# Ledger of designs, part 79: peptides against a protein of PDB entry 5KEZ

Target 1, 320 residues: chain A of PDB entry 5KEZ
Amino acid sequence: NVAIYNPFRPWWERYQPVSYKLCTRSGNEDEFRNMVTRCNNVGVRIYVDAVINHMCGNAVSAGTSSTCGSYFNPGSRDFPAVPYSGWDFNDGKCKTGSGDIENYNDATQVRDCRLTGLLDLALEKDYVRSKIAEYMNHLIDIGVAGFRLDASKHMWPGDIKAILDKLHNLNSNWFPAGSKPFIYQEVIDLGGEPIKSSDYFGNGRVTEFKYGAKLGTVIRKWNGEKMSYLKNWGEGWGFVPSDRALVFVDNHDNQRGHGAGGASILTFWDARLYKMAVGFMLAHPYGFTRVMSSYRWPRQFQNGNDVNDWVGPPNNNGVI

## One batch from the design tools (peptide; made by RFdiffusion4, then SolubleMPNN)

Design b2_p15_3_s2 (from b2_p15_3, 10 letters changed)
Fold by OpenDDE base, seed 2:
Structure b2_p15_3_s2 (fold): chain B 320 residues (1-320), chain A 15 residues (1-15)
Amino acid sequence: as target 1 above (320 residues)
Amino acid sequence: SWAEEQYKKYVASFQ
């Protein structure tokens, strides 16, 4: 991915890929393979956050400032380490003046235009699908158990399916023969937009962002809400079917005070309430649960916003 | 919409 130095190596640089090389701040491919093997051998499975909707931002300077030193040129859409070229992006398909998503009530824009300047891959092209599948299959062959698909609402469900149809079975060294990768898709659906979580049920599980948002309001006792109202928690609260839901109290985005859920989201910063929420989530039989493991950073609020929300995990001069 | 606003904040984190 792109190496960002201003701010200094933010967490979100991970979501600006310039190649599919397993060479990042976390280590190289051999180290990753070793980790996957060690984890699998003790029954811990690995699920990769797959960034396949886009490459890096269009405004990033061309060069070799990347985690593996790969050359890239956002201006010319040149990513030779893949390789991608100008033919592999939706520049001509997006019809907005800026090239970015301007109206989230327009499903076509949401899927065909750039997510905040991130170069949008032409996932309708078999070439692009194949390059992504090759990346994911390499991970599957290493021994990962599945994937979180980043920015899924920005991809057409059919394009996702086409990629998934190219995937190998899981590595039989650790998984039963014929096992399929576990897929969950990041889709923010809190209502009010045309793209729905149900559009993606056919591809795998979907993140249920209403879960953390609503649970936060209840545990915080906002709007007169009470714990007793959680009697019909789950589908009774309008959430997606349990077998399609990936649930969580917070994630890396809304833990920083932005993204889906807003101020209601409970985090480790409010330890007592957070423990209540996580405990409830783990005890209640709804959805596939995900527990957050995070870190403290030097928060600095200005006008209600943390100006240090970019801070990534503890590191030694950029090395994690 | 409220959902759109929240998502925009999410998207902004990648700028």
Scores: peptide ipSAE 0.035, ipTM 0.763, DockQ to the pose 0.090; fails the geometry check
Fold by OpenDDE base, seed 4:
Structure b2_p15_3_s2 (fold): chain B 320 residues (1-320), chain A 15 residues (1-15)
Amino acid sequence: as target 1 above (320 residues)
Amino acid sequence: SWAEEQYKKYVASFQ
């Protein structure tokens, strides 16, 4: 991915890929292989946050300032380490003046235009699908158990399916023969937009952002909400079917206060309430649970916004 | 919608 130095190596630089090489702030491919092996050998499975909707930001300077040193040129849509070129992006397909998503009530824009300047891959192309599948299959062959598909809302479900249909079975060294990768898709569906979580049920589980938002409201006793109202928690609250739900109290985005769920989201900053929420989540059978392991950072609020919301995990001069 | 606004803020965090 792009190496960002201003601010200094933010967490979100990981979501600006320039190649599918497995060399990042966390280590190289050999180290990754080693980790996956060691984890699998003790029953810990690895799920990769796969950024496959886009490459890096349109405005990033061309060069070799990347975690693996690969050259890239956002201006010309040149990512030779893949390789991708201008033919592999949706620049001509997006009809907005800016090239970015301007109206989230327009599903076509949401999927065909750039997510805040991130170069949008033409996932309709078999070439692009294959390059992504190759990347994911490489990971599968290494021994990962599945994937979080980043920004799934911004990809056509059919394109995702086409990629998933190209995936290998999981590595038989650790998984039963014929096992398929575990897929969960990041889709923010809090209602009011045309894209629905149900659009993606065919591909795997979907993040249920209503879960954390509503649970936070209940635990906080906002708007007269009571714990007793959780009696029909899950589908009874209008959430997606349990077998399609990936549930969580918070994630890295919404714990920073301005993401999906808003101020209702409980985080480790509110320790007692957070423990209550996480405990409830783990005890309740609804959905597949994900527990957040985060970190403290020096929050600095200016005009209601944390100017340090970019701060990533504890690191040694950028190396994790 | 509220959801849209929250989503936009969420996405903006990538900048």
Scores: peptide ipSAE 0.039, ipTM 0.757, DockQ to the pose 0.090; fails the geometry check
Fold by OpenDDE base, seed 5:
Structure b2_p15_3_s2 (fold): chain B 320 residues (1-320), chain A 15 residues (1-15)
Amino acid sequence: as target 1 above (320 residues)
Amino acid sequence: SWAEEQYKKYVASFQ
């Protein structure tokens, strides 16, 4: 991915890829392979956060400022390490003046235009699908158990399906023969927008962001909410079917104070309430549960927003 | 909508 130095190596630089090389601040491919092997050998499975909707931001300077030193040129859509070229992006398909998503209530813009400047891959192209599938298959062959598909809301479900149809079975060294990768898709659907979580049920599980938002409201006792109202927690609260839901109290985005769910989201910053929420989540049968493990950063609020929400994990001058 | 506003703020975290 791109190496961002202003701010200094933010967490979100991870979501601006320039190649599919397993070479980032987390380590190199050999180290990753070693970790996957060691984890699998003790029954811990690895699920990769796969960024396949886009490459890096269009405004990033061309050059080799990337975690593996690969050259890239956002201006010309040149990513030779893949390789991608200008033919592999949705620039001509997006009809907005800026090339960015301008109306989030327009599903076509949400999927065909750039997410906050991130160069949008033409996932309708078999070439692009194949390059992504090759990346994911490489990971599968290493021994990962599945994937979180980042920014799934910004991809057409059919394009995702086409990629998934190209995937190998899981590595038989650790998984039963014929096992399929576990897929969960990041889709922010809190209602009121045209894209629905149900659009993606055919590809795998989806994130249920209503879970953390509503649970936070209840535990915080906002709006007169009571724990007794949780008697029909799950589908009774309008959530997606349990067998399609991946649930969580918070994630890396919304724990930073202004993401999906807003201020209702409980985090480790509110230790007591957070433990209550996580405990409830783990005790309740609804959905596939995910528990957050995060880090403390120096929060600095200005006008209700943490200006340091970019801060990445603990590091030594950029080295994790 | 509230949902849209939350989404916009979410997207802003990547800027």
Scores: peptide ipSAE 0.034, ipTM 0.758, DockQ to the pose 0.089
Fold by OpenDDE base, seed 3:
Structure b2_p15_3_s2 (fold): chain B 320 residues (1-320), chain A 15 residues (1-15)
Amino acid sequence: as target 1 above (320 residues)
Amino acid sequence: SWAEEQYKKYVASFQ
């Protein structure tokens, strides 16, 4: 991915890929293989956050400032380490003036235009699908158990399906023969927009962002909410079917005060309430649960926003 | 949505 130095090596640089090389601030491919093996050998499975909707931001400077030293040129859509070129992006398909998503009520824009400047891959192309599948299959062969698909809302479900159909079975050294990768898709659906979580049920589980948002209001006792109201928690609260839901109290985005759930989201900053929420989540049968493991950073609020929400995990000069 | 923009605002902030 792009190596960002202003701010200094933020967490989100990981979501600006320039190649599919397993060479990052966390380590190289050999170290990754070693970790996966050690984890699998003790029954801990690895699920990779796969960034496959886009490459890096369109305004990032061209060069070799990347975690594996790969050259890239956002301006010309040149990512030779893949390789991708201008033919592999949706620039000509997006009809907005800016090239970015401008109207989230237009599903076509949401999927064909750039998410805040991130170069949008043409996932309708078999070439692009195959390059992504090769990346994911490499990980499967290493021994990962599945994937979180980042920014799934911004990909056509059919394109995702086409990629998934190219995937290998899981590594039989650790998984039963014929096992398929576990897939969960990040889809932010809080209602009111044309793209629905149900559009993605056919590909695997989806994130249920209403879960953490609503649980937060209950635990915080906002708006007269009571714990007793949780008696029909799950589908009774308008959530997606349990067998399609990936649930969580917080994630790396909304623990920083962003978007889905707003101030209701409970985080480790509210330790007691957070433990209550996580405990409830783990005890309740609804959905597939995900527990967040994070870190403290020097928060600095200005006009209600943390100007240091970019801060990544503790590191040594950018190396985790 | 506003949520997605906030989540991915890092790109805009960097630019």
Scores: peptide ipSAE 0.071, ipTM 0.795, DockQ to the pose 0.135; fails the geometry check

Design b2_p15_3_s3 (from b2_p15_3, 10 letters changed)
Fold by OpenDDE base, seed 5:
Order: structure tokens, then sequence, then C-alpha cells
Structure b2_p15_3_s3 (fold): chain B 320 residues (1-320), chain A 15 residues (1-15)
């Protein structure tokens, strides 16, 4: 991915890929392979956060300022390490003046335009699908168990399916022959927008952001909410079917104060309430549970927003 | 809507 220095190595630089090389601040491919092997050998499975909707930001300077030194040129859409070119992006498909998503109530914009300047891959192209599939298959062959599909809301479900249809079975060294990768898709659906979580049920599980938001209000006793109201927790609260839901109290985005769910989201900053929420989540059968592990950072609120929400994990001058 | 606002703030966090 790109190396961002202003702000200094933010967490979100990881979500601006310039190649599919397994060479990032977390380590190189050999180290990753070693980790996957060690984890699999003790029954711990690895699920990769796969960034396949886009490449890096259009405004990033061309060059080799990336975690593995790969050259890239956002201006010309040149990513030779893949390779991608200008033919592999949705520039011509997006009809907004800026090339970015301007109206989130327009599903076409949400999927065909750039997410905050991130170069939007033309996932309708078989070439692009194949390059992504090759990346994911390489990971499958290494021994990963599945994937979180980042920014799934910004991809057409059919394009995702086309990619998934190209995937290998899981590595038979650790998984039964014929096993398929576990897929869960990040889709923010709190209601009120045209794109729905149900659009993606055919590809795998989806994130249920209503879960953390609503649980937060209950645990916080906001608006007269009571724990007794959780008797029909899950589908009874309007959530997606349990077998399609991946649930969580917080994630890396909404933990930072202004993500989906807003101030209702419970985090480690509210330790007691957070433990209550996580405990409830783990005890309740609804959905597939995900537990967050995070870190503290120097929060500085200005106008209700943490100006340091970019701060990444503890590091030594950028080295994790 | 509230939901839209929350999502937009989420998206803005990537800058």
Amino acid sequence: as target 1 above (320 residues)
Amino acid sequence: SWAEEQYQRYVASFK
C-alpha cells in the first residue's frame, strides 16, 4: 500500500493498495505464511481483510512511496505491480463531476464512483476479476480460511460473486477437501439508503452495524431503553437473518467516534459498559460474533470529532 | 437522515 506521511502513517493507509504483494508494515510474505501455518496448526484460522474495491487515492503522488517499494502512478492509473492501467478503472463509468461519490443515495454512484478519491476498480472486467482472484487464491493456497471484503457496499454484488466463483477450495493441508472460503462483506446499512445488506446475502455474511448501534443505546440506557427489550434481540429488532449476520460491538472505524452508529457505539474507552456489551454479544446466539482488539491513542476532540482518529497502532517511527 | 450522516462521517474518516 501507499506510505502516507501526512498525517504520519495513518491506519487507513493500509486501505490504499498499489499492488497485491504481501509486503506491508505487518511483514513480508514469508512472515505471513509462517503466521498462517502456525495459527492453522493450533486451530486458529486467518481471515484476510481484502481490499478489492479500489486502489490508492487519486491524489497520491506517483513514485515508489509504498510499503514494498512498488512503483505506481495514480494520475495515469498505472499500477504495474499488478498490473493495472487506465483500462481497469471506472473513470468513464462514473458520471459525477468530481469522479467521486457525491450522492450516497445514488447506488450507482456509490458503486461506480471513487470512494473519497480512491481509484475505483472496474470489477465488471474479467481481467480485473481475475487479478483479484489470483490475489485471493494465493492467500487461500497459503492457508487462509476466508475473507472480509472491504467496502463491499461500493461493489456490485454480481461482480463480487464473479470473483468468488474463481476462488479455489481451501488448502487441504488444514481444511477438509472441498471447503469454501468463509466470506463476510462490510456493508453499512443503518437504513435510509438504497443499498441494502440483503443485496449481498448471496455472497456470504454481511456486517450488521445496527447491532452495535442499538446495543449501545440499550446498555447506555438511552431513550428509556431497557435490557428487557432484548428478549427478541436479533431479527426481532430488524436485523438481518442470523445466518447472514456478522455482529460486533465496535470496529476500527466506529470506534473513532463518528463512524456508523455514532456516539452510541461502545468501546474500550467505556470499559465497564463495553464489557457488558461484549459479554452479552458472546452469550447471545444471534449472528457470527467478532471481538475487537484495539489500542489507545491521544484523542483530541474538536467540534465533537477526534482530530487524531487517524492514529494507527503503536509504532516506532512508522515501524510496527 | 441520521444513518446517512453517520455513514458520510465514516467515509470522511478515510481522508
Scores: peptide ipSAE 0.017, ipTM 0.509, DockQ to the pose 0.088
Fold by OpenDDE base, seed 2:
Structure b2_p15_3_s3 (fold): chain B 320 residues (1-320), chain A 15 residues (1-15)
Amino acid sequence: as target 1 above (320 residues)
Amino acid sequence: SWAEEQYQRYVASFK
């Protein structure tokens, strides 16, 4: 991915890829392979956060400022480490003046235009699908158990399906023969937009952002909400079917206070209430549960916003 | 909508 130095190595640089090389601040491919093996050998499975909707931001300077030193040129859409070129992006398909998503009520824009300037891959092209599949298959062959598909809302479900159809079975050294990768898709659907979580049920599980948002409201006792109202928690509250839901109290985005779910989201900053929420989630049978493991950072609020919401994991001068 | 606003805040965090 791109190496961002202003601010200094933010967490979100991870979501601006310039190659599919397993070479980041987390380590190199050999170290990753070693970790996957060690984890699998004790029954801990690895699920990779796969960023496949886009490459880096269009405004990032060309050069070799990346975690593996790979050259890239956003201006010319040149990513030779893949390789991608101008033929592999949706620049000509997006019809907005800026090239960015301008109207989130237009599903076509949401999927064909750039997410906040991130160069949008032409996932309708078999070449692009194949490059992504090669990346994911390499991970599968290493021994990962599945994937979180980042920014799935911004990809056509059919394009995702086409990629998934190219995937190998899981590594038989650790998984039963014929096992398929576990897929969960990040789709933010809190209502009010044309793209729905149900659009993606055919590809795998979907993140249920209503879960953390509503649970936070209840546990905070906002608007007269009571714990007793959780009697029909799950589908009774309008959530997606349990077998399609991946649920969580918070994630890395909304933990920073301004993401999907708003101020209702409970985090480790509210330790007592957070423990209540996580405990309830783990006790309740609805959905596939995900527990957050995070870190503290020096929050600085200005006008209600944390100006340090970019801060990544603890590191030593950029080295994790 | 409220949902759209929350989502836009989320995506803005990538910059």
Scores: peptide ipSAE 0.019, ipTM 0.539, DockQ to the pose 0.090
Fold by OpenDDE base, seed 1:
Structure b2_p15_3_s3 (fold): chain B 320 residues (1-320), chain A 15 residues (1-15)
Amino acid sequence: as target 1 above (320 residues)
Amino acid sequence: SWAEEQYQRYVASFK
């Protein structure tokens, strides 16, 4: 991914890829293989956060300022480490003046235009699909069990399906023959927009962002909510079907105060209430559960906003 | 939704 220095190496630089090389501040490919092997040997499975909707921001300077030193040029859409060129992006398909998503009530903009300047890959092209599948298959061959598909809301479900159809079975050294990767898709659907979680049910599970938002409201006792109202928690609260839901109390975005769910989201900063929420989630049968593991950073609030919400995870291995 | 709008503005600050 790109190396961002202002602010200094933020967490979100990881979501601006310039190649599919396993070479980041988290480690190199050998270290990753070692981790996957050791985890699989004790029954712990690995699911990769796959960023396949886009490459880096269009405003990033060209050069080799990346975690693996790969050259890239956002201005010319040149990513030779893949390789991608100008033919592999949706620049000509997006019809907004800026090239960015301007109206989130327009599903075509949401999927064909750049998400906050991030260069949008032309996932309709078989070449692009194949390059992504090659990346994911490499991970499958290493021994991962599946994927979180980042920014799925911004990809056409059919394009995702086309990529998934190219995937190998899981590594038979650890998984039964014929096993398929576990897929869950990040789709933010809190209502009010044309893109729905149900659009993606055919590809796998979907993140249910209403879960953390509503649970936070209940545990905080907002709007007269009571724990007894959780009797029909799940589908009874308007959530997606349990067998399609990936549920969580918070994630890396909304624990920073402005993500989907708003101020109701509970985090480790509210330790007691957070433990209550996580405990309830793990005890209740609705959905496939995910527990957050994060880190502390030096929060500084200005006008209600944490100006240090960019701070990345601790790093002491010298890999930059 | 209001919450989604806030999220979009937050993400936009990463650009």
Scores: peptide ipSAE 0.020, ipTM 0.592, DockQ to the pose 0.094
Fold by OpenDDE base, seed 3:
Order: C-alpha cells, then structure tokens, then sequence
Structure b2_p15_3_s3 (fold): chain B 320 residues (1-320), chain A 15 residues (1-15)
C-alpha cells in the first residue's frame, strides 16, 4: 500500500493498495506465512481483510513511496506491480463530474465511481477479476481461512461472485479437503439507501452494522431502551438472517466515533459498558461474532470530531 | 437520515 506521511502513517493507508504484494507495515511475506502456519497449528485461523474494490487515492503522488517499494502512478492509473493500467479502472464508466461518488442514492455511482477518490477497479473485467483471484488464491494457498471483503457495498455482487468462483479450496494441511474460504462482506446498510445487505447474501455473510448501533443504544439506556427488549434480538429487531450476519460491537471505523452507528457505538473507551455489550454478543446465538482488539490513541476532539482519528497502532517510525 | 449521515462520516474517515 501507499506510505502516507501526512498525517504520519495513518491506519487507513492500508486500504490504499498499489500492489498485491505481502509486504506491509506488519511484516513481509515470509513473516506472514510463518504467522499463518503457527496460528493454524494451534487452531487459530486467519481471515484477511481483502481490499479489492480499489487501488490508492487518485491524488497520491506517483513514485515508490509504498510499503513494498513498488512504483505506482495514480494519475495515469499505472500500477505495474499488478499490473493494472488505465484500462482496468472505471473512470470512463463513472458519469459524475468529479469522478467520485456524489449521490449514495444512486447505486450505479456507489459501485462505479470512486470512493473518496480511491481509484475504482473495473471488476467487470475478467482480467481484473483474475488478478484479484490470484492474490486471494495466493493467500489461500498460504493457509488463510477466508476473507473480509472491504468496501463490498461498492462492488457489484455479481462481480464479487465471479471472483469468488475463481478461488481455490482451503489448504488441506489444516482444513478438510474441499473446504471453501469463509467470506464476509463489509456492507453498511442502516436503511435509507438503495443498496441492501440482501444483495450480497449469495456471496457469503454480511456485516450487520445495525447490531452494534442498536446494542449501544440499549446498553446506554438511550431513548428508553431496556435490556428486556433484547428478548427478540436478531431478526426480531430487523437484522439480517442470523446465518448471513457478521456481528460486532465496534470496528476500526466506527470506533473512531463517526462510522456507521455514530455515538451509540460502544468501545473500549467505555470499558464497563463495552464489556457488557461484548459479553452479551458472545453469549447470544445471533450471527457470527467478531471481537475488536484495538489500542489507545491521543484523541483530540474539535467540533465533536476526533482530529486524531487517523492514528494507527503503536509503531516504531511507521513499522508496527 | 441518521443512517446516511453515519455512513457519510464513515466514508470521510478515509481522508
């Protein structure tokens, strides 16, 4: 991914890829392979956050300022480490003046235009699908158990399916023969927009952002909410079917106060309430659960927003 | 809507 220095090595630089090479702030490919092996050997499975909707931001300067040192040129859509070129992006397909998503009530824009300037890959192209599948298959062969598909809302479900159909079975050294990768898709559906979580059920599980948002209001006793109202928690609260749900109290985005769920989201900053919420989540049968492991950063609120929400994990000069 | 606002702030966090 790109190495961002202003601000200094933010967490979100990880979501601006310039290659599919496994050299990151966390380590190189050999170290990753070693970790996966060690984890699998003790029954801990690895699920990779796969950023496949886009490459880096269109305004990032060209050069070799990346975690693997790969050259890239956002201006010309040149990512030779893949390789991608201008033919592999949706620039001509997006019809907005800016090239970015301007109207989230237009599903076509949401899928075909740039997410906040992030160069949008033409996932309709078999070439692009194959490059992504190659990346994911490399990870599968290393021994990962599955994937979180980042920004799935911004990809056509059919394109996702086409990629998934190219994937290998899981590594039989650790998984039963014929096992398929576990897939969960990040889709923010809190209602009010045309793109629905149900659009993605065919590909795997979907993040249920209503879960953390609503649980937060209940635990906080907002709006007269009571724990007793959780008697029909899950589908009874309008959530997606349990077998399609990936649930969580918070994630890295909404932990920073302005992701899906807003102020209701409970985090480690509210330790007692957070423990209650996480405990409830783990005890309740609804959905597939995910527990957040995060870190403390120097929050600085200005006009209700943390200006330091970019801060990544504790690091040594950018290296975790 | 509230939901839309939350989503937009989420998106904005990538900057």
Amino acid sequence: as target 1 above (320 residues)
Amino acid sequence: SWAEEQYQRYVASFK
Scores: peptide ipSAE 0.016, ipTM 0.513, DockQ to the pose 0.087

